# Peptides against a protein of PDB entry 4Z5W, part 245

Target 1, 305 residues: chain A of PDB entry 4Z5W
Amino acid sequence: IPDVFLELNKLWYFSAQSNLFNGEMPRSLSNSRSISLLSLRNNTLSGQIYLNCSAMTNLTSLDLASNSFSGSIPSNLPNCLRLKTINFAKIKFIAQIPESFKNFQSLTSLSFSNSSIQNISSALEILQHCQNLKTLVLTLNFQKEELPSVPSLQFKNLKVLIIASCQLRGTVPQWLSNSPSLQLLDLSWNQLSGTIPPWLGSLNSLFYLDLSNNTFIGEIPHSLTSLQSLVSKENAVEEPSPDFPFFKKKNTNAGGLQYNQPSSFPPMIDLSYNSLNGSIWPEFGDLRQLHVLNLKNNNLSGNIP

## One batch from the design tools (peptide; made by RFdiffusion4, then SolubleMPNN)

Design b2_p30_8_s1 (from b2_p30_8, 12 letters changed)
Fold by OpenDDE base, seed 4:
Structure b2_p30_8_s1 (fold): chain B 305 residues (1-305), chain A 30 residues (1-30)
Amino acid sequence: as target 1 above (305 residues)
Amino acid sequence: SYILSVDPDEVPRRSVSLEELLEKLKKLNS
């Protein structure tokens, strides 16, 4: 990418996704005062990620996913006072979340999916201080670590939590009950054990639950048959309106990369590939909004309702 | 009738990009 962005004083949006851009991120781009959305996803960019947050006062969204960046996670990102969304998926950091992220009050959405992030306990302890954090994706990190169960952890505004494929040990953590706005929970493909807690059924906004491919035991909590978001449409969970201003239809005329939207996450309960026992509750039939119920590869018995 | 997904998509769910996730969530709530 040429280092010409200093002259582009009106550039609020720059997307150069899925190209063959190599080398370091241009310094003029890292110092842009006008850019609100920056996406350089799926390139071959290298070097350290550096953003001059004192200059980048309009930066609201950053997507650097699927690049060859190296080094540490930029600890100064919390100084980007308007930065809401960060996608750092598939960047091999081999790092912990910086302590500075405790101050990341603008942060609403964060992905470190498959970014070689370490120390889930520290990560969650830090990120709980992000009062506006709604979406957290940590899949394919923290290999064989223990999912912390510390009751003091509080993600009050969390709507989406995905921590799949980490081989995480532990149980479904009680601190998730402090997230009453939780809409999507994916803890699949871990080594989580114990019983599925009944309080999951009290998460009135939860429409997508994936606990598949774990080592859960005991009965399916009957409370899962009472998930309000799956009973009626009227409890239609307020969209996590990502303040992604970009879904405003106005810029439809630029050849929008039709991201083939992978099939809408259907309203789903997936408890497959566990060691669950007991019966399938007939009251799952009351979940009129449920599209997918996957209970296969368990020790369930009795009649299929 | 619930679609019992019989196919083990045994493939560890590919890391959903934040954008893809947000788009999916929007579609569910529309």
Scores: peptide ipSAE 0.022, ipTM 0.384, DockQ to the pose 0.035; fails the geometry check
Fold by OpenDDE base, seed 2:
Structure b2_p30_8_s1 (fold): chain B 305 residues (1-305), chain A 30 residues (1-30)
Amino acid sequence: as target 1 above (305 residues)
Amino acid sequence: SYILSVDPDEVPRRSVSLEELLEKLKKLNS
């Protein structure tokens, strides 16, 4: 990419995604005062990510996903006072989240999907301080770590939490009950154990639950038959979605279906591929908004209602 | 079972000429 962005003093939106751009990010772009939306996704850009946040006063969205950037996560990003959305998916950092992200009050949506992020305990301890954080995607990180169960963790405004395919150990953490606005929870493809907690049924906005491919035991909590978002339509809060799409894959190597908004996901409960026992509750029939109920490959018994 | 992520599959990268990019940028700055 040529270093000509100083001349483009009216440039508000720059999208150069899915090209063959290589080398480092142009310095004139990293100092752009006018740019609000920057997408360089799916190129071959390399080097350290650097943004002059004191110059980039209009930056609201940053998509650098699927590039060959390396080094540490830029610790100065919280100084970009209007920066709301960050997509760093598929950038191999091999790093921890910077402590400076405790001060990232403008942050609403963050993805580090498949970015070789380490130390889930530190990551969650830091990110809980982001008071405006609504969407957090941490899929394909933290390999074989333990999902922290620290009751003091609080994500008050969290709407979307995706931590899939991490081989995480532990149980469904009680601190998730402090997220009453949670709409989408995906903890699939981990090594989570214990029972599914009844308090999940108290998450009145939860319309998409994926706990599949874990080691959960015991009965299905009857409280899941009372999920208010799946009983009635009235609570479909159209909240602003992140500027990045989601991808639903059958496996790590399969092509993904693109979803532009979390609300575009079919209402779903997936508890498949666990060690759950007991009966299928007939009251699942009361969930009139539910499109997909997947209970396959468990130890369930009794009648199918 | 499906895994949710934000990492797209490798979409075939298109070669946009530098000239085409610069023309588009000039048009946006006018």
Scores: peptide ipSAE 0.063, ipTM 0.615, DockQ to the pose 0.727
Fold by OpenDDE base, seed 5:
Structure b2_p30_8_s1 (fold): chain B 305 residues (1-305), chain A 30 residues (1-30)
Amino acid sequence: as target 1 above (305 residues)
Amino acid sequence: SYILSVDPDEVPRRSVSLEELLEKLKKLNS
């Protein structure tokens, strides 16, 4: 990409996604005062990510996903005081989240999907300080780590949490009960164990739950039959989606279906591929908004209601 | 079962020339 962005003083939106751009990000782009939305996703850009946050005062959205960037996660990003959305998916950092992200109050949506991020405990301890954080995607990181169940963790405004395919150990973390606005939870394709906690049924905005492909035991909590978002339509709060799309894959190696908004996902409970026992509750019939109930490959018994 | 991710690598990369990009940028700056 040529270093000509100094002359483009009116450029507020720059999208050059899914091209063949290579080399480093131009310095003039990293110093642009006018750019609000920057997407260079799905290129072959390389080098270290550097943004001059003191110059980039209008930057609100940054998508650098699926590039060949290397080095550390830019620790100065919290100095970009208007930066809300970050997509760093599939950038192989091999790093921890910077401590400076504790100060990232403008942050609303963050993805590090498949970015070789390490230390989930540190990551969550840092990111809980982001009071405006609504969407967090950490899929394909933290390989074989333990999902922390520290009760002091608080994501008060969290709406979308996706931590799939990490081979994570542990249980469904109690600190998620402190996220009453949670709409979408995906913890699929891990090694999570224990019982599915009844307090999940108290998450009145939860319309999409994927706990599939884990090692959960015990009965399906009856409280899931009373999920208010699945009983009535009135709780479908269309909130502003992140500027990055989601991809739903059948497996880690499959092609993904693109979804532009979390609200475009069908209301779903997927508990498949666990070791759950007991009966299917007849009261699942009360979930009039539920589109998909997947309970296959468990140890369930009794009658299908 | 499905997993959710933010992995756009499945989108084919398009060969847009740098010239075409610069022309588009010039049009946005005019």
Scores: peptide ipSAE 0.033, ipTM 0.625, DockQ to the pose 0.685
Fold by OpenDDE base, seed 1:
Structure b2_p30_8_s1 (fold): chain B 305 residues (1-305), chain A 30 residues (1-30)
Amino acid sequence: as target 1 above (305 residues)
Amino acid sequence: SYILSVDPDEVPRRSVSLEELLEKLKKLNS
């Protein structure tokens, strides 16, 4: 990318996504005072990510996903005082979340999907301090680590939590009960064990639950038949979506289905590919807003209601 | 299925030339 952005002092939006741009990010771009929205997603940019946060005072959204950046996660990003959304998906960092992210109060949406992030315990301990964090996507990281169950972890404003395909061990963490506004939870494709906790049914805004492809045992909690968001339409608060899309991967060889907003996901309970036993509760019929109930590949018995 | 914030099969696709982009940006800045 040419270093010509110094002349573009009125540029508030720059999107050059899905091109073949290579090399380092231009210094003039990294020092732009006018840019609010920056997307360089799906290029071949390389080197270390550097942003001059003291200059980039208008930066609100950053999408650098699917690039060949190397090195550490930029520890100075919390100094970008207006920065709300970050997409760092598919950047091979091989790093931990910087401690400086404890101070990232402007942060509302963060993705590190498939970014070789390590130490989930540290990551969650750090990110819980982001008081405005609503969307957190950590899919394809933390390989074979243990999902921390520390009850003191608090994500009070969390709406969307996705930590899928990490081969995580442990149980469904009780600290999720501290997120009463949770709308979407994906913990699929892990090695989570134990029982599915009944308190999940108390998450009145939860319309999308994916616990599929784990090692859960016991009965399906009856409380899941009482998920208020799936009983009535009234609670569909359209919250501001992150400035990055979501992709649902169905098969290893199939492209991801794009969803521009979390609200675009069909209301779903997926508990498939576990070791759950007992009956299918007839009261799942009370979930009038539920589009997908997937209970296949379990040890369930009795009548199908 | 699981959710990501990136298309797992996304490949860099030349949709706009850098020159065309820069020309458009210059026009918007004038």
Scores: peptide ipSAE 0.334, ipTM 0.744, DockQ to the pose 0.794; fails the geometry check

Design b2_p30_8_s2 (from b2_p30_8, 10 letters changed)
Fold by OpenDDE base, seed 2:
Order: structure tokens, then C-alpha cells, then sequence
Structure b2_p30_8_s2 (fold): chain B 305 residues (1-305), chain A 30 residues (1-30)
């Protein structure tokens, strides 16, 4: 990419995604005063990520995903006072979340999916201080770590939490009960154990729950049959989604389904591939908004209602 | 009516391409 962006003093949106750009990010982009939306996703850009946050006063969205960037996560990003959305998926940092992210008050949506992030305890301890954080994607990180259960952790405004495919140990953490606005929870493809906690049924906005491919035991909590968002169509307030898509495969051989909004996901409860026992509650029939119920590959008994 | 999905191959949601997710899931299951 040519280093000519200093002359583009009216450039509000720059998208050069899915090209063959290589080398470092141009220094003139890192100093752009006009740019609000920067997407360089799916290129071969390399080197250290550097942004001059004192110059980039209009930056609201940053998508650098699927590039060959390396080194540390830029600790100065919290100084970009309007930066709301960050997509750093598929950038192999081999790093911890910077302590400076405690001050990242503009941050609303963060993805580090498959970014070789380490120390989930430190990451969650830091990110809980982001008062405006609504979407957090940490899939394919923290391999074989323990999911912290510290009751003092608080994500009060969290709507979307995805921490899948980490081989995480531990239990469903009680601190998630402090997130009453949670709409989507994906903890699938981990090594989580214990029982599914009844307080999950008190999350009135929760329309998508994936706990599949874990080691959960005991009965399905009856409280899951009373999830308010699945009983009635409340008009989900269209909150601003992250400027990055979500992907979900239906089958190993199918292409990825792209979802632009969390609300575009089918309402779902997936508890498949666990060691759950007892009966299927007939009251799952009361969940009129539920599209997908997956209970496959458990130790369930009795009648199918 | 809800659909009882019995599809074993449903993968987690991510902001990454599904090809890389599948590759990683294969690596984790091997």
C-alpha cells in the first residue's frame, strides 16, 4: 500500500480488504486524522501494529484481521478515544492483553479469535474494566487454561461472549450471572465440568446458549425452560453490532454462514456432547421462539416430549 | 415448532473463517 494518505485529508472510510497487499502498514494511515473506518482484513501485511492515537482522533473501527502482523498488542490503543470496534482475529501475537486496556472506555466490540492470546485470568481481569464492552470474542486462545470462577469479575454490559475451542477447564463461572444483558453465550468445545447452573435461566435476554462438546454432568436445569427471550418476542433493541462478521458452520463440509448481527442468529439451546442425565423437560415446548434444541449425545432418559 | 438438531458437526461461532476453525478442530480432535 503506498504511503500517500497524508494527502487524503477527507478520507473517512478506507477498505482494502481481501487483496494481495504486503509489507508494513503505511505510516500515513497510522497518522490519519480523518479516517473513521479502517479495514485491511485478509491481506499479508506484516510487522508491528502501530497507531498514532493522538493523530487518529476520528478512528472508530479497526479491522486488521487475517494479516501477518506480529509482536505485542499495541498498549496505546486506549488512547484512541473514539475507537469502538477492534478485529484482531487471526493475528498471531503470542501475548497477554495489555494492562492499559483497563482504561479502554470507548471499546464496545473486541475480537482476538485465533490470535494466540495467553492468560485468560489476566485477560478477563483487565477487560472487566471496559465499561462499554458489549461483544467479546476470544475463541481459539488460552489452550488448556482454567476458566476463572472469581465472583468479583463483572461484565455488566456484556451482550455477546464467545470463548469456544480453548480446551478450557473449570465450571460455568458464577460471575456471568452479573451480566443480565447477555444475549449470546458460546462456551462450546472446551473441557468444562460440573453441573449446568440454574441461574442461566434467569438471563432474560439470553436467546443463544451453546455449551456443547464439554464434560457437563447432572440434569438439565428446569430454569432453561423459562428463558424469557425464548418464551416471548420482545423487540430486541437493535444495538449497534460490531463492524466484524460472525461465522458459524452447520456441517464440516459446508461453507461458513456469515452473520452480521447477533440478532440474526437463530435462537438456540445446544447442550449436545456432554454427560447430562435425567429427562427432557416437557416445558421446552413453551419456548415458542426457540429454533434449535440440540441435546444429542448425552445420557438422557425417559420420553421425548 | 423448534428443530431438534442432531447434527454432530456444528462448530462454534467465530469471527474467523470456517476453514481455519475446521482445521483447528481437526487438530484438537487428533
Amino acid sequence: as target 1 above (305 residues)
Amino acid sequence: SYILSVNPDEVPRTSISDEELLKKLKELNS
Scores: peptide ipSAE 0.024, ipTM 0.547, DockQ to the pose 0.026
Fold by OpenDDE base, seed 4:
Structure b2_p30_8_s2 (fold): chain B 305 residues (1-305), chain A 30 residues (1-30)
Amino acid sequence: as target 1 above (305 residues)
Amino acid sequence: SYILSVNPDEVPRTSISDEELLKKLKELNS
């Protein structure tokens, strides 16, 4: 990418995603005062991630995912006072979340999926201080660590939590009950054990639950048959809209990338590939908004309702 | 009506890749 962004003092949005760009991120881009949305995802960019947050005062979204960046997670990102969304998926940091992220009050959406992040306890202890955090994706990190169950952890505004494929040990953590706005929970492909806690059915906004491919035992909590978001359309919570900026297509006649509306996350309960026992509750039939109920590969018995 | 699967022979579906999930979440907001 050429180092010409100093002259682009009106550049609000820059997207160079899914190209063949290599080398380092241009210094002029790292110092851009005008850029609000920066996406360089799915390139071969390398070197250290450095952003001059004192200059980048308009930066609201950063997508650097699927690049060959190396080194540490930029500890100064909380100084980017308008930065809401960060996608660092598939960047191999081999690092812990910086302590400075305790101060990241602008942060609403964070992904470190498959980024070789370590120390889930520290990560969650830090990120709980992000009062505006709504979406947190941490899949393919923390390999074989223990999911902390510390009741003091509080993600009050959390809507989406995904921590899949980490081989995490432990139980479904009680601190998730402190997230009453939780809409999507994926803890699949871990080594989580114990029973599925009944308080999950009290998460009135929860419409997508994936606990598949774990070692859960006991009965399916009957409270899951009363998930309000799945009973009625009136309780259909607004789909987790990460505050990704609405790309207002400026009506320029150039062939608009049809963002095919992805199929909305189907309302789903996936408890497959566990050691759950007991019966399938007939009251799952009351979940009129439920699209997928996956209970395969368990020790369930009785009649299929 | 929902899809109920209790079939033991189904290959474990990989969790929606976080990228697909983030993509879907992005697209839900778009």
Scores: peptide ipSAE 0.022, ipTM 0.553, DockQ to the pose 0.033; fails the geometry check
Fold by OpenDDE base, seed 1:
Structure b2_p30_8_s2 (fold): chain B 305 residues (1-305), chain A 30 residues (1-30)
Amino acid sequence: as target 1 above (305 residues)
Amino acid sequence: SYILSVNPDEVPRTSISDEELLKKLKELNS
């Protein structure tokens, strides 16, 4: 990318996503006072991520995903006082989340999907201080770590939590009950154990639940048949999407479906590939908004309702 | 009406591209 952005003093939006750009991010871009939306996703950009937050006073969205950046996570990003959305997916940091992110009050949406992030306990402890955080994607990190169950963890405004494919150990954490606005929960493809907690059915905004490919035991909580968002249409809150896409895969050989908004995900309960027993509750028929109920590869018995 | 899937081959995953998912599944099976 040419280093010409100093002359572009009115540049509000710059998208160079899905190109063949290589090398380092231009310094003039890292110092742009006018840019609000910056997307360099899906390039071959390299070097350390550096943003001059004192200059970039209008920066609201940053998408650097799917690049060859290296080094540490930029600890100064909380100084970008208007920065709401960060997509750092597929950047191999091999790092912990910086302590400075405790002060990241502008942050609303964060993705570190497949970014070689370490220490889930520290990550969640830090990120709980982000009072405006609504979307958190931490998939493909924290390999074989334990999902912390500390009841003091509080994500009050969290709407989307995705921590899939980490091989995480532990149980479904009670601290998720402190997130009453949770709409989408994906903890799939971990090594989570114990029972599925009944309090999940009290998350009245939860329309998408993926607990598949874990080691859960016991019966399916009957309270899941009472998820209000799946009973009535009126609970579909159209929230502004994060400035980064979500991806859903149906099959290991299928192409990934891109979703621009969490609300564009089909209403779903996936409990497949566990060790759940007992019957399928006939009251799942009350979930009139439910599109997909996946209970395959369990130890369920009785009649299919 | 909802779709009850009992078919073993559906793996709904959020936030992962198919390529990365495939790579990780290969890594998990190795």
Scores: peptide ipSAE 0.024, ipTM 0.533, DockQ to the pose 0.024; fails the geometry check
Fold by OpenDDE base, seed 5:
Structure b2_p30_8_s2 (fold): chain B 305 residues (1-305), chain A 30 residues (1-30)
Amino acid sequence: as target 1 above (305 residues)
Amino acid sequence: SYILSVNPDEVPRTSISDEELLKKLKELNS
């Protein structure tokens, strides 16, 4: 990418995703005062990620996912006072979340999926201080670590939590009961054990639950048949609009309104590939908004309702 | 009506890849 961004003093949005860009991020880009949305996703960019947060005062969204960046996670990102969204998926940091992220009050959405992040306990202890954090994706990290169950962890505004494919040990963490706005929970493809806790059915906004491919035992909690978001349409959970202001420029091209029906996450309960026993509750029939109930590859018995 | 699957022989549905998740989340805000 050429180092010409000093001349682009009106550049608000820069997207160069899914190209063949290599080398380091241009210094002029890292110092851009005008850029609000930066996406360099799916390139071969390399080197250390450095952003001059004192200069980048308009930066609201940063997508650097699927690049060959190396080194540490930029500890100064919390100094980007308007930065809401970070996508660092598929960047191999081999690092812990910086302690400075405790101060990241502007942060609403964070993805470190498949980024070789280590120490889930530290990561969650840090990120719980992000009071505006709504979306957290930590999939494909923390290999064989233990999912902390520390009751003091509080993600009050969390809507989306995805920590899949980490080979995590432990149980469904009770601290999630402190997240009443939780809409999507994915803990699939771990080594989580114990019983599925009944308090999951008390998460009134939860419409997508994936606990598949774990080692859960016992019966399916009857409380899952009472998930309010799945019983009534009136609880139309405003799907977590990621606070990505996708300013889709309305291409005013007069061509047909592709109603991109937002491919809404299908309301789903996936408990497949566990060691669950007992019966399927007939009251799953009350979940009129449920699209997918996946209970395959368990030890369930009795009648299918 | 919902889809009920209890078939033990079905290939594990991969958890929504973060890429697919991010794509869906993008579509929802759009």
Scores: peptide ipSAE 0.023, ipTM 0.524, DockQ to the pose 0.033; fails the geometry check

